# Peptides against a protein of PDB entry 3B8E: the designs that were tried, part 82

Target 1, 230 residues: chain A of PDB entry 3B8E
Amino acid sequence: PFLIFIIANIPLPLGTVTILCIDLGTDMVPAISLAYEQAESDIMKRQPRNPKTDKLVNEQLISMAYGQIGMIQALGGFFTYFVILAENGFLPIHLLGLRVNWDDRWINDVEDSYGQQWTYEQRKIVEFTCHTPFFVTIVVVQWADLVICKTRRNSVFQQGMKNKILIFGLFEETALAAFLSYCPGMGVALRMYPLKPTWWFCAFPYSLLIFVYDEVRKLIIRRRPGGWVE

## One batch from the design tools (peptide; made by RFdiffusion4, then SolubleMPNN)

Design b2_p15_7_s1 (from b2_p15_7, 11 letters changed)
Fold by OpenDDE base, seed 2:
Structure b2_p15_7_s1 (fold): chain B 230 residues (1-230), chain A 15 residues (1-15)
Amino acid sequence: as target 1 above (230 residues)
Amino acid sequence: VEELKEKLQKLLEEV
């Protein structure tokens, strides 16, 4: 998010406080919950053919998979951001290079894509309105990430949702997201304005995409054990 | 973690 903010000079899509809430609040308990996931029976029974090379290949593949998942998460967040700004009159193309004027408190006549002038205060309200949905989008996508990360080869449907700690982590991150989104004073304290419940659903296509992607990946791994997709 | 969040939040508000 921050790299795109710098490169494209767009209005800030995700506040620093919101990033910290993700890294320290939302991601931590889910990550711990994954450590308590039941070992996949097929992984634990197979000795690597070459412990050095197979470990390195597996670490690279995991890194690539998590990198791809992280990109899809970021795309989901940015999609939500662009939709909100477009609904408020700012089309994605118009946002390019707008940051300098957007952040200037002395410019009160920044035009949207339709020629409507926006005061500094109005612009900051819409910016902070984007922070909460971006955060919630990440949380909703993380549901899929947590579910897919519980196994490397087995389908989620085969392994099932047996880990109570993982389930607890999913509820906790969701409860935290709801608290940050709807608790009075969060707009002032965290620059996270209240979220319309409809915005929770904007991330679902991306969560589904990640889930389908990983299930297909795992299916390929099961059909071709020792393939490059592993 | 909560204490760290609060400290970081205060630092970010001062920036």
Scores: peptide ipSAE 0.000, ipTM 0.260, DockQ to the pose 0.036
Fold by OpenDDE base, seed 4:
Structure b2_p15_7_s1 (fold): chain B 230 residues (1-230), chain A 15 residues (1-15)
Amino acid sequence: as target 1 above (230 residues)
Amino acid sequence: VEELKEKLQKLLEEV
C-alpha cells in the first residue's frame, strides 16, 4: 500500500497506525497458530529434507508469499479503496498525482472527478473513511491466507480445520477488526472511522480468489510432484 | 459512505 502511495502519488490508502494494527494485532495470533497445525498426512512419509541444501525459505516460497498472495491481498485492499473514493466522487484516474494537493492543508479547493471542490477537512474525512475498510479488507483476505497456509500440499478439504488455535485466531483477528472499526473513539485515536457492515463483503471475492488459487496450486502439486509450483 | 461522512462531520463539529 505505501509503495503505491509513493509511486502513484495517490491519497494514503492505509495509514501507518492501521498497518501497525495489522502487523501487531491481526497477524500475530494467526501466525502463531500455524505452529500448532497438525502435520500433513503425507509429511511423515517424505524423506527428511537436506538441511544444508534445502532452505526453509526458498525463492519459490518468497514468490508465493509476496509475489502472488501478497499481490492479491494488495489488489483487494486497493479495490476497496478505489470503490470508496469513487463513491465519493474521486475516480481512480483522478487520484493519480493528487497526493500533493490532497495533503496540503492550505488547499481547500481540490476538485473531484465531477468538479466538486473539497476542503482539507472533507478530504481527510474521506481518506480516513478509506483506512478502516482497507484494514478490514486485509483482515478478510487474511482469513483465506491463514487457511491456505495450513498446508503446503494437501487441500484444506483433506486436512480439515482441526487446529482449534487457528480457529481461535480467525475469531480473534475478526473481533479485533470489529473492535477497531466500531469502538467509540477509534476515529479520534486511530483515525479509523466506522464503516458500514457491507464493506466487510467487499473483500470476499479476493478471499475466494486466494482460496481457489491455492487449491488449484495444491492440486497441481499433487498431480505433478516436483513441478515449479511446489 | 456519504451518510457516514455527514454523520462524521456532525460529530466533528460537536467536538
Scores: peptide ipSAE 0.000, ipTM 0.319, DockQ to the pose 0.040
Fold by OpenDDE base, seed 3:
Structure b2_p15_7_s1 (fold): chain B 230 residues (1-230), chain A 15 residues (1-15)
Amino acid sequence: as target 1 above (230 residues)
Amino acid sequence: VEELKEKLQKLLEEV
């Protein structure tokens, strides 16, 4: 989020506090839950890891987490951001380079894509209106991410959902997201304005995309062991 | 709680 904010000079899509809530709140319990996941059914058929050559975290895991899944997750968040701003009169093309004027308290006549003038206060309300849906989008995408991370090779349908701690993690992150989105005073405290329930569904296509992508990837790995997709 | 909210809000405005 911040990289695109800086590079494209767009209004801030996700606040620092919401990022902290992701990093400390929604991500920790789910990540810990993966330590309690049942071994894949084929784990005993694999050769033991060579501690001299095989790293615990390999380039493939980094590429998957930060390169592929992380990119899809970011795209989901930015999609939600652009939709909200477009609904408020700011088309994506108009947002490019707008940050300087957007953040200037002395400019009270920033025009949207339709020629409507926005005061500083009005702009900040719209900016903060983006934070909550972006956050919720990340959480909804994290559901798929957590589920696909259960296994490296086996389908989720083969592995099943037997890890009660993982299930608890999914409920915890969802409950936290709901609390931060709907609890009175979160708009003032966290700059997270209340979200219409419909915005929870905006991320579902991206969660489905991640899930389908990973299941296809795992299917390819199962059909071609030792291939470049592993 | 309100004072904590105000302090948190000020801290959030400074970031």
Scores: peptide ipSAE 0.000, ipTM 0.286, DockQ to the pose 0.032
Fold by OpenDDE base, seed 1:
Structure b2_p15_7_s1 (fold): chain B 230 residues (1-230), chain A 15 residues (1-15)
Amino acid sequence: as target 1 above (230 residues)
Amino acid sequence: VEELKEKLQKLLEEV
């Protein structure tokens, strides 16, 4: 998110505080919960991997898969960001290079894509209105990430949702997202303004995409053990 | 969206 903000000179899609809430709040409990996940049904049936050859390939493939998932997460967040700004009159093309004027307190006549002038305060409201949905989008996508991370090879449908700590993690991150989105004063304290409940659904296609992607990946691994996807 | 903007604008004016 921050890299695209710098490169494209767009208004800030995700605030630093929001990033910290993701890193410290929403990721920590879910990550710990994975340590308590039940072993895959086939883990004891797998032959020991060659620690010299198989580890490097697997780490690279895991890194690539997580990199791809992270890119899909970022795309989901940016999609939500662009939708919100477009609904407020700022089309994605118009946002390119707008940051300098957007962040200038003395410019109160920044035009949107429809010629409407926006004061600095109005622009900051819209910017901060984007932070919460972006955050919520990340949380909703993280549901899929957490669920898919339960297993390395088995489908989630095969492994099931037996880890109560993981379920608690999903609840905790959702509760935190709801708290940050709807608690009075969060707009002032965290620059996270209240979210329309409908914005939670903007992330669902991306969450589903990640889930489908990983299930397909795992299916390929199961059908072609030792393939380049493993 | 406009009602939310107005509410948010009022909140921002209070800061």
Scores: peptide ipSAE 0.005, ipTM 0.359, DockQ to the pose 0.040

Design b2_p15_7_s2 (from b2_p15_7, 11 letters changed)
Fold by OpenDDE base, seed 2:
Structure b2_p15_7_s2 (fold): chain B 230 residues (1-230), chain A 15 residues (1-15)
Amino acid sequence: as target 1 above (230 residues)
Amino acid sequence: VEELLELLKKLLEEV
C-alpha cells in the first residue's frame, strides 16, 4: 500500500495506525495459533530438510507469500479503497498525482472527477473513511491466508479445522477489527472512522480467490510431487 | 488498551 502511495502519488490508502493494528493486533494471535496446528498426515513420509542447502525461507516461499498471496491481499485492499473513493466522486484515474494537492491544507478547491470542489477537511474525512475499510479488508483476506497456512501440502478439507487456538484467533482478530471499526471514539483516537457493514463483504471474493488458488496449488503438488509449485 | 490507544494517537499526530 505505501509503495503505491509514493509511486502513484495517490491519497494515503492505509494509515500508519491501521498498519500497527494489523501487525500488533489482528495478526499476532492467528500467527501464534499456527504453532499449534496438527501435523500433516504425510509428514513422516517426507525426507528431512538438508540444513546446509535447504533454507527455511526460500525464494519459492517468498514468491508465494509476497509475490502471489500478498499481491492478492493488496489488490483486495485497493479495490475497497478505490470503490470508496469512487462513491465519493474520485475515480481511480483522477487519483493519480492528486496526493500533493490532497495533502495541502491551504488548497480547499481540489476537484473530484465530476468537478465538485472539496475542502481539506472534507478530503481528510474521506481519506480516514478509507482507512477502516482497507484494514477490515485485510482482516477478511487474512482469514483465508491463515486457513491456507495450516498445511503445506494437504487440503484444508483433509486437514480439517481441529485447531481450537486457530479458531479462537479467527474470532479474536474479527472481534478486534469490529471493536476498532465501531467503538465510539475510534475516529478521534485512531482516525478509524466507522464503516458500513456492507464493506466487510468487499473482501470476500479475494478471500475466496486466495483459498481456491491455494487449494488448486496443493492439489497440483499432491499430483506432481517435486514440481516447482511445491 | 487505553495506553495503547493513547500511544497510537500520539504517533498519528506526529505523522
Scores: peptide ipSAE 0.006, ipTM 0.368, DockQ to the pose 0.039
Fold by OpenDDE base, seed 5:
Structure b2_p15_7_s2 (fold): chain B 230 residues (1-230), chain A 15 residues (1-15)
Amino acid sequence: as target 1 above (230 residues)
Amino acid sequence: VEELLELLKKLLEEV
């Protein structure tokens, strides 16, 4: 999000506070829950890691985590961001290069795609209105991320959902996201304004995409062991 | 939690 904010000079899609809420709030309990996951049924059939050639963090892991899954997460968040701004009169093309004027408190006549003028206060309300749905989009996508992290090779359908701590983590992150989104005073305290319940559904296609993508990847690994996808 | 909240408030003032 921040890299695109700098490169494209668009209004800030995700605030620093919302990033901290992800890193310190919604991600911790789910990450800890993975330590309690049951071993895959075929773990004893795998070759041991070669300490001389096989790194714990390899190019395949980096590509999967940051280059593939992380990019799908970012696309989901940006989709929600662009939809909200478009509903408020700012089409995606009009946002390119707009940041400089958007963040200037002395400019009170920034025009949208329809010629409506926006004051600094109005623009900041719209910006902060984007932060909460972007955050919620990340949480909904993280449901899929957590579930796919249960296994490296086996399908989630083979592993099942027996980890009670992981299930608790999914409820905890969702409850925290709802609390941060709808608790009175969060707009003032954290610049997280309430969102329409319909915004929760904007992330579902991307969550499904991550799940399907990883299941297909795991299917390929099972059919072709030692391939470039492993 | 209080220290985190104070840090968040400070960050909000700087951004």
Scores: peptide ipSAE 0.007, ipTM 0.387, DockQ to the pose 0.035
Fold by OpenDDE base, seed 3:
Structure b2_p15_7_s2 (fold): chain B 230 residues (1-230), chain A 15 residues (1-15)
Amino acid sequence: as target 1 above (230 residues)
Amino acid sequence: VEELLELLKKLLEEV
């Protein structure tokens, strides 16, 4: 989110507080739950990792986490962001370079794509209105991310959903996201304004895309062991 | 948190 905020000079898509809520709130229990996952059925057929040659974090893991899945997550969040701003009169093309004028408190006549003028306060309300849906979008795509992280090679359908701690993690992150989105006073405390329930569904296509993408990847790995896709 | 956000925004404006 911040990289595109800098490079494209767009209004802030996701607040720092909302990022902290992801990193410290919604992600912790799900991440810990993976330590309790059952071993894959083929684990005893794999040689032990050589600690001298085999890195715990390798280029493949970085490529998967940041280069592939992380990009799909970012696209999901930005899709939600652009839809909200477009509904408020700011088309995506008009947002490019707008940050400087958007964040200036002395400019109270920033025009949208339709020539409507927006005061500084009105612009900040719209900006903060984007933060909660972006946050919820990340939580919804994280459901898929957590599920796909259960295995490296086996399908989720082969592994099953037997990890009760993982199921609890999915419930916890969803409950926390709902609490942060709908609890009275969160708009003042965290700059997270209440979300229309319909916005929860905006991320579902991206969550499905992540899941399908990873299942296809795992299928390719199973059919062609030792390929570049591992 | 707002101060941190403003500081972060200022830092990002200088880049």
Scores: peptide ipSAE 0.000, ipTM 0.310, DockQ to the pose 0.021
Fold by OpenDDE base, seed 4:
Structure b2_p15_7_s2 (fold): chain B 230 residues (1-230), chain A 15 residues (1-15)
Amino acid sequence: as target 1 above (230 residues)
Amino acid sequence: VEELLELLKKLLEEV
């Protein structure tokens, strides 16, 4: 999000506080929960990893985490961001290069795509209105991300949802996201303005896409062991 | 990198 904010010079899609809430709030318990996951049913049938040649974090893992899943997550967040700004009169094409004027407190006549002028205060309300739905979008896609991280090769349907700590993590991150989004005073304290409950559903297609994508990937790995997809 | 850090500082000050 922040890289696109700089490169495209668009209004800030996700605030620093919301990023901290993701990294320190919603992601920690789910990530810890993976330590309690049951071994895959076929783990004892696999050859042991060679600790001298096989890195724990390799290019394939980085490609999966950042290059594939992370990109789908980012697309989901940006989709929500662009929809909210479009609903407020700022079409995606008009946002390109707008950051400089958007963030200037002394410019109170920034025009939207329809010629309406926006004061600095009005623009910041719209910006902060984007931060919470973007955050919630990330949480919703993290549900799928957490679930797919349960296994490297087996389908989630084969592994099942037996990890109670992971299930707790899913509820915890959702409850925390709801608390941060709807608790009175969060708009003042964290610049997280409340969102319409309908915005939670905007991320569901992307969450489903992540899940389906990974299940298809795992299916390919099972059918063609030693492929580039592994 | 310096511009990025300045932007980050600005954003942190606005929060």
Scores: peptide ipSAE 0.000, ipTM 0.370, DockQ to the pose 0.022

Design b2_p15_7_s3 (from b2_p15_7, 11 letters changed)
Fold by OpenDDE base, seed 2:
Structure b2_p15_7_s3 (fold): chain B 230 residues (1-230), chain A 15 residues (1-15)
Amino acid sequence: as target 1 above (230 residues)
Amino acid sequence: VEELKKKLEELLRKA
């Protein structure tokens, strides 16, 4: 998110406080919950053919998979960001290079894509309105990530949702997201303005995409053991 | 990375 903010010079899609809430609040409990996931029976029973090479290949594949998932998460967040700004009159193309004027408090006549002028205060309200949905989008996508990360080869449907700690982590991150989104004073304290409930659903296509992607990946791994997709 | 993000955001706010 931050790299795109710098390169494209767009208005800030995700505030520092929101990033901290993701890294310290939202990601920590789920990450711990994954450490308590029941070991996949087929992984634990198979000795690596070559402990050095198979470990390195597996670490690379895990890194690539998490990298791809992280990109999909970022895309989901940016999609939500662009939709909100477009609904407020700022089309994605118009946002390119707009940051300099957007962040200037002395410019009160920044035009949107339809020629409407926006004051500094109005622009900041719209910016802060994007922070909460971006955060919530990440949380909703993380639901899929947590569910898919519980197994490496087995389908989620085969393994089931038996880990109570993982389930607790999913509820905890969701409760935190709801608290940050709807608790009075969060707009002032955290620059996270209240979220319309409809925005929770904007991330669902991306969560589904991640889920389908991982299930297909795991299906390929099961059909071709020792393949490059593993 | 978070500290870098904060520093860069601060720099961008001052610029």
Scores: peptide ipSAE 0.000, ipTM 0.274, DockQ to the pose 0.023
Fold by OpenDDE base, seed 1:
Structure b2_p15_7_s3 (fold): chain B 230 residues (1-230), chain A 15 residues (1-15)
Amino acid sequence: as target 1 above (230 residues)
Amino acid sequence: VEELKKKLEELLRKA
């Protein structure tokens, strides 16, 4: 998110505080919860992998898979960001290069895509209005990530939701997202303005996409053991 | 928090 902010010179899609909330708040408990996940039904039935050859290939493939998932997460966040700004009159093309004028406190006549002038305060309200949905989008996508990370090979439908700590992690991140989105004063404290409940659903297509992607990946791995997708 | 945010944003901008 921040790289695109720099490269495209767009208004800040995700604030630093929000990033910290993701990294420290949203990811920590879920990540710990995965350590307590029940072993896959076939894990003990697998032959020991060759630690010299199979580990490097698997780490690279895992890194690619997580890299792809991370890119889908980022795309989901940016989609939400662009939708919100478009609903407020700023089309994606108009946002390119706008950052300098957007962040200038002395420019109070920044025009949107429809010729409406926006004061600095109004622009910052819209910017901060984007931070919360972006964060929530990441959280909703992380639901899928946590669920898919429960297993390396088995479908979630095969493994089930037996880990109570994972369920707690999902609850915790959702509760944190709700707290940050709806608690009074978060706009001042964290620059996260209240979110319309409908914005929670903007992430669902991407969450579903990640889920489907990983289920397809796992299905391919199950059908072709030792393939390049593993 | 705002100062910390600014510092962190500055650090991130430099990186």
Scores: peptide ipSAE 0.000, ipTM 0.257, DockQ to the pose 0.023; fails the geometry check
Fold by OpenDDE base, seed 3:
Structure b2_p15_7_s3 (fold): chain B 230 residues (1-230), chain A 15 residues (1-15)
Amino acid sequence: as target 1 above (230 residues)
Amino acid sequence: VEELKKKLEELLRKA
């Protein structure tokens, strides 16, 4: 989020407090829960790891986590961001380079894509209105991410949802997201304005996309063991 | 929290 904010000079899509809530609140418990996941049904059919050649964290796992899934997650967040700003009169093309004028307190006549003038205060309200939906989008996408991370090769349908700690993690991150989104005073304290419940559904296509993508990937791995997709 | 936020924003801007 911040890289695009800097490179494209767009209004801030996600606040620092929301990022902290992701990193410390929503990500920790789910990540720990993966340590308690049941072994894949085929684990004993695999050759023992060669400690001299096989790393615990391989380049493929890093590429998957940060390259592919992370990119889809970011796209989901930015989609929500652009939709909100477009609904408020700022089309995506108009946002490019707007940050300098957007953040200037002395400019009270920043025009949107339709020629409407926005005061500094009004612009900041819209900016902060983006933070909560972006955060919620990340959480909803994390549901799919956590579920797909249960296994490397087996389908989630084969592995099942037997890990109670993982289920608790999903509940915890969702409860935290709801608390931060709807608790009175969060707008002042965290600059997270209340979210319309409909915005929770904006991320669902991306969660589905991640889930389908990973299931297809795992299917390919099962059909072609030792292939380039592993 | 706001001060920590500002510091973190500054750190993230520098990073």
Scores: peptide ipSAE 0.005, ipTM 0.298, DockQ to the pose 0.024
Fold by OpenDDE base, seed 4:
Structure b2_p15_7_s3 (fold): chain B 230 residues (1-230), chain A 15 residues (1-15)
Amino acid sequence: as target 1 above (230 residues)
Amino acid sequence: VEELKKKLEELLRKA
């Protein structure tokens, strides 16, 4: 999100505080929960890895985690961001290069896509209105990410949801997201304004996309062992 | 979102 903010010079889609809440709040418990996941039934039948040749983290795993899944997550967040701004009169194309004027407190006549002028205060309200739904979108997408990370090869339907700690992690991050979104004072403290419950559903297509993508990937791995997808 | 914005603006004016 921050890289696109810099490159495209768009209004800040996700605040630094919200990023910290993701990294420290929503990601930590789920990540720890993976350490308690039961081994895949197929992994338990494999010969031990050669510790000299078989790296725990290979280029393919990095590419999957950061290049593929991370990109889908980012797309989900930005989709929500662009929808909110579009609903407030700022079409995506109009946001390009707008950051400088957007963040300037002394400019009170920034025009939207429809010629409406926005004061600095009004712009910041809209910006901070984007932060919460973006954050929530990331959390909802992380549900799928966490679930798919349970296994390397087995389908979620094959492995099941046996890890109670992982399930707890999903509820914890959701509860945290709800707390940060709806608790009184969060708008002042964290610049996270409350959102309509409908915004929680904005990320669902992307969560589904991640889930389907990973299930297809795993299916390919099962059908073609030793392929480039593994 | 627009309704929320209006409500927020109204709250800010009252504060």
Scores: peptide ipSAE 0.000, ipTM 0.301, DockQ to the pose 0.040

